Peptides against a protein of PDB entry 4Z5W. Designs and how they scored, part 86

Target 1, 305 residues: chain A of PDB entry 4Z5W
Amino acid sequence: IPDVFLELNKLWYFSAQSNLFNGEMPRSLSNSRSISLLSLRNNTLSGQIYLNCSAMTNLTSLDLASNSFSGSIPSNLPNCLRLKTINFAKIKFIAQIPESFKNFQSLTSLSFSNSSIQNISSALEILQHCQNLKTLVLTLNFQKEELPSVPSLQFKNLKVLIIASCQLRGTVPQWLSNSPSLQLLDLSWNQLSGTIPPWLGSLNSLFYLDLSNNTFIGEIPHSLTSLQSLVSKENAVEEPSPDFPFFKKKNTNAGGLQYNQPSSFPPMIDLSYNSLNGSIWPEFGDLRQLHVLNLKNNNLSGNIP

## One batch from the design tools (peptide; made by RFdiffusion4, then SolubleMPNN)

Design b2_p16_3_s3 (from b2_p16_3, 8 letters changed)
Fold by OpenDDE base, seed 2:
Structure b2_p16_3_s3 (fold): chain B 305 residues (1-305), chain A 16 residues (1-16)
Amino acid sequence: as target 1 above (305 residues)
Amino acid sequence: MKNLNPEPTNLIRAPP
């Protein structure tokens, strides 16, 4: 990418994703006063990620995902006072979340999916201070760590939490009950154990639940049959989605299906590939908005209602 | 075909 962004003093949106760009991010781009939206996703960009937050006063969205960047997570990003969305998916940092992210009050959406992030306890302890955080994606990190269950963790405004494919140990953490606006929860492909907690059914906005491919035992909580978002069409005010798409892989070798908004996910309960027992509750018939109920590969018995 | 990096996966359900 050429180093000409000083001349582009009116450039508000720069989208250069899915190209063949290599080398470092131009220094003039990292100092742009005009840019609000920056996407360089899916290139071969390299070097250290650096942004001059004192210059980049209009930066609201940053997508650098699927590049060959190296080094540390930029600890100065909280100084970008308007920065809301960050997509750092598939950047191999081999790092912890910077302590400076405790002060990241502008942050609304963060993805570190498959970014070699370490220490989930520290990550959650830091990110709980981001009071405006609505979307958090931490998939394919924290390999074989324990999902912290500390009840004091609070993500009050969290709407989307995705921590899949981490081989995480532990239980469904009770601190998620402090997130009453949670719409999408994916904890699939972990080593989570215990019972599925009944308080999940009190999350009135929860329309997408994936707990599949874990080691959950016991009965399906009857409270899941009363998930309000699945009983009735909530007029979910389309809150501004993160500026980064979500990708759900159906097959290991297939391209992921792209979802531009959390609302584009089909209403789903997926409890498949666990050790759940007991019956399917007849009251699942009350979930008139449910598109996908996946209970396969469990120890369920009785009649199908 | 452009040899692009695979699109970032923000939601990974591995296939069963």
Scores: peptide ipSAE 0.036, ipTM 0.656, DockQ to the pose 0.539
Fold by OpenDDE base, seed 3:
Structure b2_p16_3_s3 (fold): chain B 305 residues (1-305), chain A 16 residues (1-16)
Amino acid sequence: as target 1 above (305 residues)
Amino acid sequence: MKNLNPEPTNLIRAPP
């Protein structure tokens, strides 16, 4: 990418995703006063990520995902006072989340999917201070760590939480009950154990639940049959979506299905590939908005209602 | 050759 962004003093949106760009980010780009949205996703860019937040006063969205960047997570990003969305998926940091992210009040959407992030306890303790955080994607990190259950953790405005494929141990954490606006929860492909907690059915906005491929035991909580978002057509208020897409892989060899917004996910309960027992509740028939009920590969018994 | 399809970012599900 040429170092000509100083002359481009009216450039508000720069999208150069899915190209063959290599080398470092141009210094003029890292100092652009005009750019609001920057996407360099799916290139071969390298070096350290550096942004001059004192110059980049209009920066609202940053997508650097699927590049060959190295080094630590830039600790100065909270100084980008308008920065709302960050996509750092598939950047191999081998790092913890910086303590400076406690001050990241502009942050609304964050992805570190497959970024070699370490220490989930520290990550959640830091990110709970981001009062405007609505979307958090941490898939393919924290390998074999324990999902913290500390009741003091609070994500009051959280709508989308995705921590899949981490081999995480522990239970479904009680602190998620402090997130009454939660719409999408994915904890699939972990080593989570215990029972599925009944308080999940009190999350009235929860339309997508994935607990598949874990070690959950006991009965399916009857309270899941009363999930209000799945009983009634509440107006799907088009809530502010992150500027980065979501991807769902069905198969290792298939390209992931792209979802541009959380509301584009089919309403779903997936409890498949666990050790759940007991019956299927007939009251799942009350979930008139449910598109996918996946209970396969459990120890369930009785009649199919 | 980079696959013409964007590499999946923000994976919700990846089978291991």
Scores: peptide ipSAE 0.037, ipTM 0.669, DockQ to the pose 0.636
Fold by OpenDDE base, seed 5:
Structure b2_p16_3_s3 (fold): chain B 305 residues (1-305), chain A 16 residues (1-16)
Amino acid sequence: as target 1 above (305 residues)
Amino acid sequence: MKNLNPEPTNLIRAPP
């Protein structure tokens, strides 16, 4: 990428995704006063990620995903006072979340999917201080760690939490009950155990629940038949979606279906591939907005209602 | 049996 961004004093949006760019980010780009949205996703860019936050006063969105960047997560990003969305998926940091992210009050959406992030306890302890954090994606990190259950953890404004495919141990954490605005929860493909907690049915905005491929036992909580977002058409206030897409794969080798908004996911309860027992509650018939009920590969019995 | 092919949400793969 050429070092010409000083002359481009009116450049608001720069999208150079899905090209063959290599080398480092040019210094003039890291000092751009005009750029609000920067996307360099799916290139071969390398070196340390550096942004001069004192210069980049208009930066609101940063997509650097699927590049060959190395080194530490840039600890100065909280100084980018308007930065809302960060996509660092598939950047191999081999790092912990910086302590400076406690001060990241502008942050609304963060993805570290498949970025070799370590220490889930520290990550959640830091990120709970981000008062505006609504979307958090941590899939394919924290391999074989324990999902912390510390009741003091609080994500008040969290709407989307995705921590899939981490081989995480533990239970569904009680601190998630402190997230009353939660709309999408994916904890699939872990080693989570215990019972599915009844308080999940009190999350009135929860329309997408994936707990599949765990080791959950006991009955399906009857409270899941009372999920208000699945009973009635709430006028989902269209909140601004993260500037990065979501991808759902059906197969390991298939291209993922792109979803630009969390609201574009079908309303779903997936409890498949667990050790759940008991009956299917007839009151699942009250979930008039439910598109997908997946209960396959459990120990359920009785009649199908 | 567990499904061998994880369908994790938000595997941010660049579209091909």
Scores: peptide ipSAE 0.064, ipTM 0.696, DockQ to the pose 0.105
Fold by OpenDDE base, seed 1:
Structure b2_p16_3_s3 (fold): chain B 305 residues (1-305), chain A 16 residues (1-16)
Amino acid sequence: as target 1 above (305 residues)
Amino acid sequence: MKNLNPEPTNLIRAPP
């Protein structure tokens, strides 16, 4: 990418995603006062990620995902006082979340999907201080770590939590009950154990629940038949989605389907590939907004209602 | 049996 961004003093939006750009980010780009939205996703960019937050006073969205960047996570990003959305998916950091992210009050949406992030306990302890954090994607990190169950953890404004494919141990953490605005929860493809907690059914905005491919035992909580977002349409608060897309992979060899908004996901309960027992509750029939109920590969018995 | 087909969300494609 050429070093010409000093001349582009009115440039508000720069998208160069899905090209063949290589080398480092140009210094003039890292110092741009005008840029609000920056997307360089899906290139071959390399080197250390550096942004001059004192210069980049208009930066609101940063998408650097699927590049060959190396080194540390930029600890100075909280100094970008308007930065809301960060997509760092598929950047191989091999790092922990910086302690400075405790001060990241502008942060609303963060993805580190498949970024070799380590220490989930530290990551959640840090990120709970981000009072405006609504979307958190941590898929394909924290290999075989334990999901912390510390009741003091609090994500008050959390709407989307995705921590899939980490082989995490532990249980569904009680601290998630402190997130009453949670709309989407994906904890699939872990080694989570214990029972599915009844308080999940109290999350009145929860329309998408994926707990598939774990080691959950016991009965399906009857409270899941009372998820208000799946009973009625009235509670579907359309909130501003993150500026980064989501991908759902139907087949191993197929390209993932792109979803631009969490609200574009079909309303779903997936509890498949666990060790759940007991019956299917007839009251699942009350979930008139539910598109997908996946209970396959469990130890369920009785009649199908 | 585990489903061998992970459907994790936010799987950004690698560059070609």
Scores: peptide ipSAE 0.142, ipTM 0.692, DockQ to the pose 0.117; fails the geometry check

Design b2_p16_3_s4 (from b2_p16_3, 6 letters changed)
Fold by OpenDDE base, seed 3:
Structure b2_p16_3_s4 (fold): chain B 305 residues (1-305), chain A 16 residues (1-16)
Amino acid sequence: as target 1 above (305 residues)
Amino acid sequence: MPNKNPEPTNLISAPP
């Protein structure tokens, strides 16, 4: 990418996604006063991520996903006082979340999907201080760690939590009950155990629940039949989606489904590939907004209602 | 143990 952004003093949006850009990010771009939205996703950019937050006073969104950046996660990003959205998916950091992210009050959406992030305990302890954090995607990190169950963890404004495919141990964490605005929860493809907690049914905005491919036991909580977002349409909170899309990979060889916003996900309960027992509750028939109920590969018995 | 689904359905913020 040429180092010409000093002359582009009115440039608000720069999208150069899915090109063949290589080398380092231009210094003039890292010092741009005008840029609000920066997307360089899916290139071959390299070097260390450096942003001059004192210069980049208008930066609101940063998408650097699927690049060959190296080094540490930039600890100075919290100094970008308007920065809301960060997509660092598929950047191999091999790092922990910086302690400075405790001060990241502008942060609303964060993804580190498949970024070799380590220490989920520290990550959640840090990120809970981000009071405006609504979307958190941590899929394909923290391999074989334990999902913290510390009741003091609090994500008050969390709407989307995705921590899939980490082989995480532990239980469904009680601290999620402190997230009453949660709309989407994906904890699939872990090694989570215990029972599915009844308080999940109290999450009135929860329309997408994926607990599939874990080691859950016991009965399906009857409270899941009363998920208010799946009973009635009225609770579709149109909130600003993250500036990055979501991708659901169905098959290793199939093109992933792209979802531009969380509200575009089909309303779903997926409890498949667990060790759940008991009956299917007939009151699942009350979930008039539910598109997908996946209970396959469990130990369920009785009649299908 | 029920067989894990052979293919992880991962929600991620980058194309597969």
Scores: peptide ipSAE 0.254, ipTM 0.805, DockQ to the pose 0.086
Fold by OpenDDE base, seed 5:
Structure b2_p16_3_s4 (fold): chain B 305 residues (1-305), chain A 16 residues (1-16)
Amino acid sequence: as target 1 above (305 residues)
Amino acid sequence: MPNKNPEPTNLISAPP
């Protein structure tokens, strides 16, 4: 990428994703006063990620995902006072989240999906201080760690939590009950155990629940038949984040379907591939907004209602 | 134009 961004003093959006760019980010780009949205996703960019936050006063969205960046996560990002959205998916950091992220009050959406992030306890302890954090994606990290159950953890404004495919141990953490605005929860493809907690049915905005491919036991909580978002259509006003795409894989070898917003996901309960027992509650018939109920590969019995 | 299917970055339900 050429070092010409000083002359581009009116450039608001720079979109250069899915090219063949290599080398480092140009110094003039890291000092741009005009850029609000920066997308360099799916290139071969390298070196240390550096942004001059004192210069980049308009930066609101940063997508650097699927690049060859190295080194630590930039600890100065909280100084970018308008930075809301960060996509660092598929960057091999081999690092912990910086302690400075406790001060990241502008942060609303964060992804480290498949970024070799370590220490889930430290990550959650840091990120709980981000008062505006609504979307958190941590899929394919923290391999074989324990999901912390510390009741003091508080994500008050969290709407989307995805921590899939980490081989995490533990139980569904009680601290998630402190997130009453939670709309989407994916804890699939872990080693989570115990029972599915009844308090999940009290999350009135929860329209997408994936607990599939775990080791859950016991009955399906009857409280899931009263999930208010699945009984009645709530108009969840989502802020559009154009540079934060979600991807759902149907199969291991399939390209993921792209979803631009969490609201574009079909309303779903997936409890498949567990050790759940008992009956299917007839009151699942009250969930008039439910598009997908997946209960396959369990120990369920009785009549199908 | 090679349909470089954008490699899924923010994976939901990622089979390992």
Scores: peptide ipSAE 0.183, ipTM 0.764, DockQ to the pose 0.647
Fold by OpenDDE base, seed 1:
Structure b2_p16_3_s4 (fold): chain B 305 residues (1-305), chain A 16 residues (1-16)
Amino acid sequence: as target 1 above (305 residues)
Amino acid sequence: MPNKNPEPTNLISAPP
């Protein structure tokens, strides 16, 4: 990418995603005073990620996902006082979340999907201080770590939590009950154990729940039949979506499904590939907004209602 | 124990 962004003093939006750009990010771009939205996703950009946050006073969204960047996660990003959305998916950092992110009050949406992030305990302890954090995507990190259950963890404004395919041990953590605005929870493809907690049914905005491919035991909590967002349409809060899309891999040979916003996901309960027992509750029939109920490959018994 | 699905379905913020 050429180093010409000093001349572009009115540039508000720059999208150069899905190209063949290589080398480092231009210095003039990392010092742009005008830029609000920056997307360089899906290129071959390399080197250290550096942003001059003192210059980049208008930066609100940063998408650098699917690049060949190396080195550390930029610890100075919290100094970008308007920065709301960060997508660092598929950048192989081999790092922990910087402690400076405790001060990241502008942050609303963060993805480190498949970024070789380590120490989930430290990551969650840091990120709980982000008072405006609504979307957190941490899929394909923290391999074989333990999901912390520390009751003091608090994500008050969290709407979307995705921590899939980490092989995480532990249980569904009680601290998630402190996120009453949670709309989407994906903890699939872990090694989570214990029972599914009844308080999940108290999350009145939860319309998408994926707990599939774990080691959960016991009965399906009856409280899941009373999820208010799945009973009635009235609770569909149109919240500001993150500036990055979500992708769901459906099959090995199929292109991934793209979802531009969480509200584009089909309302779903997926508890498949666990060790759940007992009956299917007839009251799942009350979930009139539910599109997908997946209970396959469990130890369920009795009548299908 | 029921066999896990052989194909992980992952929600991520990047193309597969």
Scores: peptide ipSAE 0.266, ipTM 0.802, DockQ to the pose 0.090
Fold by OpenDDE base, seed 4:
Structure b2_p16_3_s4 (fold): chain B 305 residues (1-305), chain A 16 residues (1-16)
Amino acid sequence: as target 1 above (305 residues)
Amino acid sequence: MPNKNPEPTNLISAPP
């Protein structure tokens, strides 16, 4: 990418995604006063990520995902006072979340999907201070760590939490009950154990629940049959979506399904590939908005209602 | 034990 962004003093949106750009991010781009949305996703950019937040006063969205960046997570990003959305998916940091992110009040959407992030306890302890954080994607990190159950953790405004494929140990954490606005929860492909907690059914906005491919035991909580978002349409809160799309891998050989917004996800309960027992509750028939109920590969018995 | 699905279907913010 040429170092000409100083001259582009009116450039508000720069999307150079899915190209063959290599080398470092241009210094003039890292100092751009005009850019609000920056996407360099899916290139071969390298070096350390550096942004001059004192210059980049209009930066609201940053997508650097799927690049060959190295080094630490930029600890100065909280100084980008308008920065709301960060996508750092598929950047191999091998790092912890910077302590400075406690002060990241502009942050609304963060993804570190497959970014070799370590120490989930520290990450969640830091990120809980981001009062405006609505979307958090941490899939493919924290390998074999324990999902913290510390009751003091609070994500007040959290709407989307995705921590899939981390091989995480522990249970469904009680602190998630402090996120009453949660719409999407994906904890799939972990080593989570215990029972599915009944308080999940109290999350009135929860329309997408993926707990698949864990080690959950016991019965399906009857409270899941009363998920208000799946009973009626009345609670479809149109919220600002993150500027980054989501991708669901369907199989090893198929292209992932792209979802541009969390609202594009089908209303779903996936409890498949656990060790759940007991019957399927007939009251799942009350979930008139449910598109996908996946209970396969459990120890369920009785009649299908 | 129920066999885990061999194909992880994960939500990520980047193309697979």
Scores: peptide ipSAE 0.265, ipTM 0.800, DockQ to the pose 0.091

Design b2_p16_4_s1 (from b2_p16_4 with R8L A15V D16E)
Fold by OpenDDE base, seed 4:
Structure b2_p16_4_s1 (fold): chain B 305 residues (1-305), chain A 16 residues (1-16)
Amino acid sequence: as target 1 above (305 residues)
Amino acid sequence: SPTRSTELGGGITTVE
């Protein structure tokens, strides 16, 4: 990428996704005062990510996903006072989330999908201080760590939580009950155990639940038949979605289905590939908005209602 | 016993 962004003093949106750009980010780009949206996703950019937050005063969205960047997560990003959305998916950091992210009050959407992030306990302890955080995607990190169940963890404004394919141990954490605005939960492809907690059915905005490919036991909580978002069409005010798309993969080899917004996901309960027992509740018939009920590959018995 | 998918890496990501 040429170092010409000083001349582009009116450049608000720069998208150079899915190209063959290599080398480092040009210094003029990392110092751009005009750029609000920067996307360099799916290139071969390298070096350390550095942004001059004192210069980049208009930066609101940053997508650097699928690049060959190295080094630490830029600890100065919280100084980018307007930065709301960050996609650092598929950047191999091999790092912990910086402590400075406790102060990241502008942050609304964060993805580190497949970024070799370590220490989920520290990550969640830090990110809980991001009071405006609505979307958190941590898929393919924290390999075989334990999902912390510390009751002090609070994500009050969290709407989308995705921590899939981490092989995480532990149980569904009680601190998720402190996120009453949660709309989408994906904890699939972990090693989570215990029972599915009944309080999960009290998350009235939860329209998408993926607990598939875990080690959950016991019965399906009857409270899941009363998920309000699946009973009635709530006029979900379309909240501003993150500026990055989502990709649902069925497996590592499957092409991902692209979803541009969390609201584009079909209303779903996926409990497949667990060790759940008991019957299918007939009251699942009350979930009139449910598009996908996946209970396959469990130990369920009785009649299908 | 329910057969776990031998495949890893399902779920939602923000990259293809």
Scores: peptide ipSAE 0.514, ipTM 0.857, DockQ to the pose 0.851
Fold by OpenDDE base, seed 2:
Formats: C-alpha cells, structure tokens, sequence
Structure b2_p16_4_s1 (fold): chain B 305 residues (1-305), chain A 16 residues (1-16)
C-alpha cells in the first residue's frame, strides 16, 4: 500500500480487504486523522501493527484480520478513544491480551479468532473492565486451557460471546448469568463438562445457543423451553452490529456461511455431540421462534414429542 | 455412547 494517506486528509472510510497488498502498513495510514473505518482484512500485510492513537482521533473501526502481521498486540489501542470495533482474527500474535485493555472503554466489539491468544483467565479478567464490550470473539485460541468459573467475572453489556474450538475444559461458567443481555452464545467444540445450567433459560434475550461438540451430561434443562426470545418475537432493536462479519463453520475444512449481523443467525439451540440423557421436553413446542433444534448424537431417550 | 464429531473444530469466527 503506498504511503500517500497524508494527502487523503478527508478519507473517512478505507476499505481494501481481499486484495494482494503486502509489506507494512503505511506510516501515513497509521497517522491518519481523518480515517474512521479502516479495513485491510485478507491481505498479506506484515510487520508490527502500529497505530498512532494520538493522531488517529477519528478511528472507530479497525479490521486487520487475515494478515501476516507479527509481534505484540498493540498495547496503546485503548488510547484510540473512539475505537469501538477491532477484528484481529487470524493474526498470529502468540500473546496474552495486554493489561492496558482494562482501560479500553470505547471498545464494543473485539475479535481475536484464531490469533494464537494465550491465557483465557487473564484475557477475561482484563476484558471484563471494558464496560461497553458487547461482542467478544475468541474462537480458536487458548488451546486446552480451563474456562474460568470465577464468580467475580462480569460482562454486564455482553450480547455476543463466542469462544469456540479452544478445547477448553471446565463447565458453563456461572458468571455468564451476570450477562442478562446475552443474545448469542457459542461455546461449541470445547471439552466442557458437567450439566447444562438451568440459569441459561433465564437469559431472556438468548436466541442462539451453541453448546455442541462438548462433554455435557445430564438432562436438557427444562428452562430452555422458556427462553423468552424464542417464545415470542421480541422487537430485536437493531443495535449497531460490529463492523465485521461473522462466519459459521461446521468444521475447520468447510467454508463459513457469512452473517453480517448477529441478528442474521437463525434462532437456534444446538446441543449436538454431547452425552445428554433424558427426554426431549414437549415444551420445546412453545419455542415458536426457534428455527433449529439440534439434539443429535446424545444419549436422549423416550418419545419424540 | 454418543460419538464426538470426528470433524476438526467449527463454530463462529470473524474471518473465513
């Protein structure tokens, strides 16, 4: 990418994703005062990610996903006082979340999907201080770590939590009950165990639940038949979605289906590929908004209602 | 016994 962004003093949106750009991010781009939205996703950009937050005072969205960047996660990003959305998916940092992210009050949406992030305990401890954090995607990190169950963890404004394909151990953490605005939960493809907690059915905004490909045991909580978002059409207030799309993969080898917004996901309960037993509750029939109920590959018995 | 999917990890990501 040419170093000409100083001349582009009115450039508000720069979208150059899915090209063949290589080399480093231009210094003039890292110092742009005008840019609000920056997307360089799916290129071959390299070097250290550096943003001059004191210059980039209009930066609201940053998508650098699927590039060859190296080195540390930029610890100064919290100084970008308007920065709301960050997509750093497929950037191989081999790092922990910077401690400075405790101060990242502008942050609303964060993805580190497949970025070789380590220490989930530290990551969640840090990110809970981001009071405006609504979307958190941590898929394909934290390999074989334990999902923290620390009751003090609190994500009050969390709407989307995705921590899939981490081989995480532990249980569904009780601290998620402190996220009453949770709409989408994906904990699929882990090694989570224990029972599915009944308090999940109290998450009235939860319309998408993926607990598939774990080691859950016991019965399906009857409280899941009372998920209010699946009983009645809540007027889904079109909240501002993250400035990055989501991709649902069935497996690592499949292409992802693109969803531009969390609200574009079909209302779903996926409990497949667990060790769940007992019956299918007839009251799943009350979930009139449910599009997908996936209970395959369990130990369920009795009649199909 | 329920068979785990032999497939390597899926789930939602923010990149293809």
Amino acid sequence: as target 1 above (305 residues)
Amino acid sequence: SPTRSTELGGGITTVE
Scores: peptide ipSAE 0.510, ipTM 0.858, DockQ to the pose 0.797
Fold by OpenDDE base, seed 1:
Structure b2_p16_4_s1 (fold): chain B 305 residues (1-305), chain A 16 residues (1-16)
Amino acid sequence: as target 1 above (305 residues)
Amino acid sequence: SPTRSTELGGGITTVE
């Protein structure tokens, strides 16, 4: 990419996604005062990620996903005082979340999906301090770690939590009950055990639940039949979606289905590929907004309602 | 006992 961005003093949006750009980010781009949205996703950019946050005072969105960047996660990003959305998916960091992210008050949406992030306990302990964090995507990290159940963890404003395909051990953590605005939860493709907790049915905004491909046991909580978002059309004010798309993969080798917004996901309960027993509750019929109920490959018995 | 899907490594991501 040419080093010409100093002359582009009115450039607000730069998207150069899905090209063949290589080398480092231009220094003039890393110092742009005008740029608000920067996307360089799906290139072959390399070197260390560096942004001059003191210069980039208008930066609100950063998508560097699927590049060949190396080195550490930029610890200075919290100094980009208007930076709301970050997509660092598919960048091989082999790192922990920087401690400086405790100060990242502008952050609303973060993805490190498939970025070789380590230490989920430290990551969640850090990111809970991001008071404006609404979307967190950590899929394909933390391999075989334990999902922390520390009751002091608080994500009060969290709407979207995705921690799929981490082979995580542990249980569904009680601290998620402190996220009353949670709309989408994906904990699929882990090694989570125990029972599905009844308090999940108290998350009135929860319209998408994926707990598939775990080791859950016991009955389906009856409280899931009373998920308010699936009973009635709540006029949930569509908050501004993250500036990055979502992709639902069936497996590692399949192309993902693209969803531009969390609201584009079909209302779903997926509990498939567990060890759940008992009956299917007839009160699932009350979930008039539910599009997908997937209970396949469990130990369920009795009548289908 | 129920087996996991052979379609390993699913879930939502922010990249293709």
Scores: peptide ipSAE 0.515, ipTM 0.845, DockQ to the pose 0.775
Fold by OpenDDE base, seed 5:
Structure b2_p16_4_s1 (fold): chain B 305 residues (1-305), chain A 16 residues (1-16)
Amino acid sequence: as target 1 above (305 residues)
Amino acid sequence: SPTRSTELGGGITTVE
């Protein structure tokens, strides 16, 4: 990418995604005072990620996903006082989340999907201080770690939590009950165990639940038949979605289905590929907004209602 | 017994 961004003093949006750009990010771009939205996704950019946050005072969105960047996660990003959305998916950091992210008050949406992030306990302990954090995607990290169940963890404004395909051990964490605005939960493709907790049915905004491909046991909580978002059309206030799309994969080899907004996901309960027993509750018939109920490959018995 | 999918990896991501 040429070093000409000093002359582009009116540039608000720069998208150069899905090209063959290589080398480092140009210094003039890292010092741009005008740029608000920056996307360099799906290139071969390299070197350390550096942004001069004191110069980049208008930066609101950053997509650097699927690049060959190296080194640490930039610890100075919290100094970009207007930066809301970050997509760092498929950047091989091999790192922990920086302690400085405790001060990242502008942050609303963060993805590190498949970025070789380590230490889920430290990551969640840091990110709970991001009071404006609504979307958190941590899929394909933390391999074989334990999902922390520390009751002191608080994500009060969290709407979208995705921690799939981490081979995580543990149980559904009690601290998620402190997230009453949670709309989408994906904990699929882990090694989570125990029972599905009844308090999940108290998350009135939860319209998408994926607990598939785990080791859950016991009965399906009856409280899931009373999920308010699936009983009635709540007018979900169209909150500003993240500036990055979502991709649902059925497996490693499947192409991802693209979803531009969290609201584009079909209302779903997926409990497939567990060890759940007992009957299907007839009261699942009350979930008039439910599009997908997936209970396949369990130990369920009795009559289908 | 319910067979786990032997394929490790699914769920939602922010890239293809």
Scores: peptide ipSAE 0.505, ipTM 0.861, DockQ to the pose 0.843

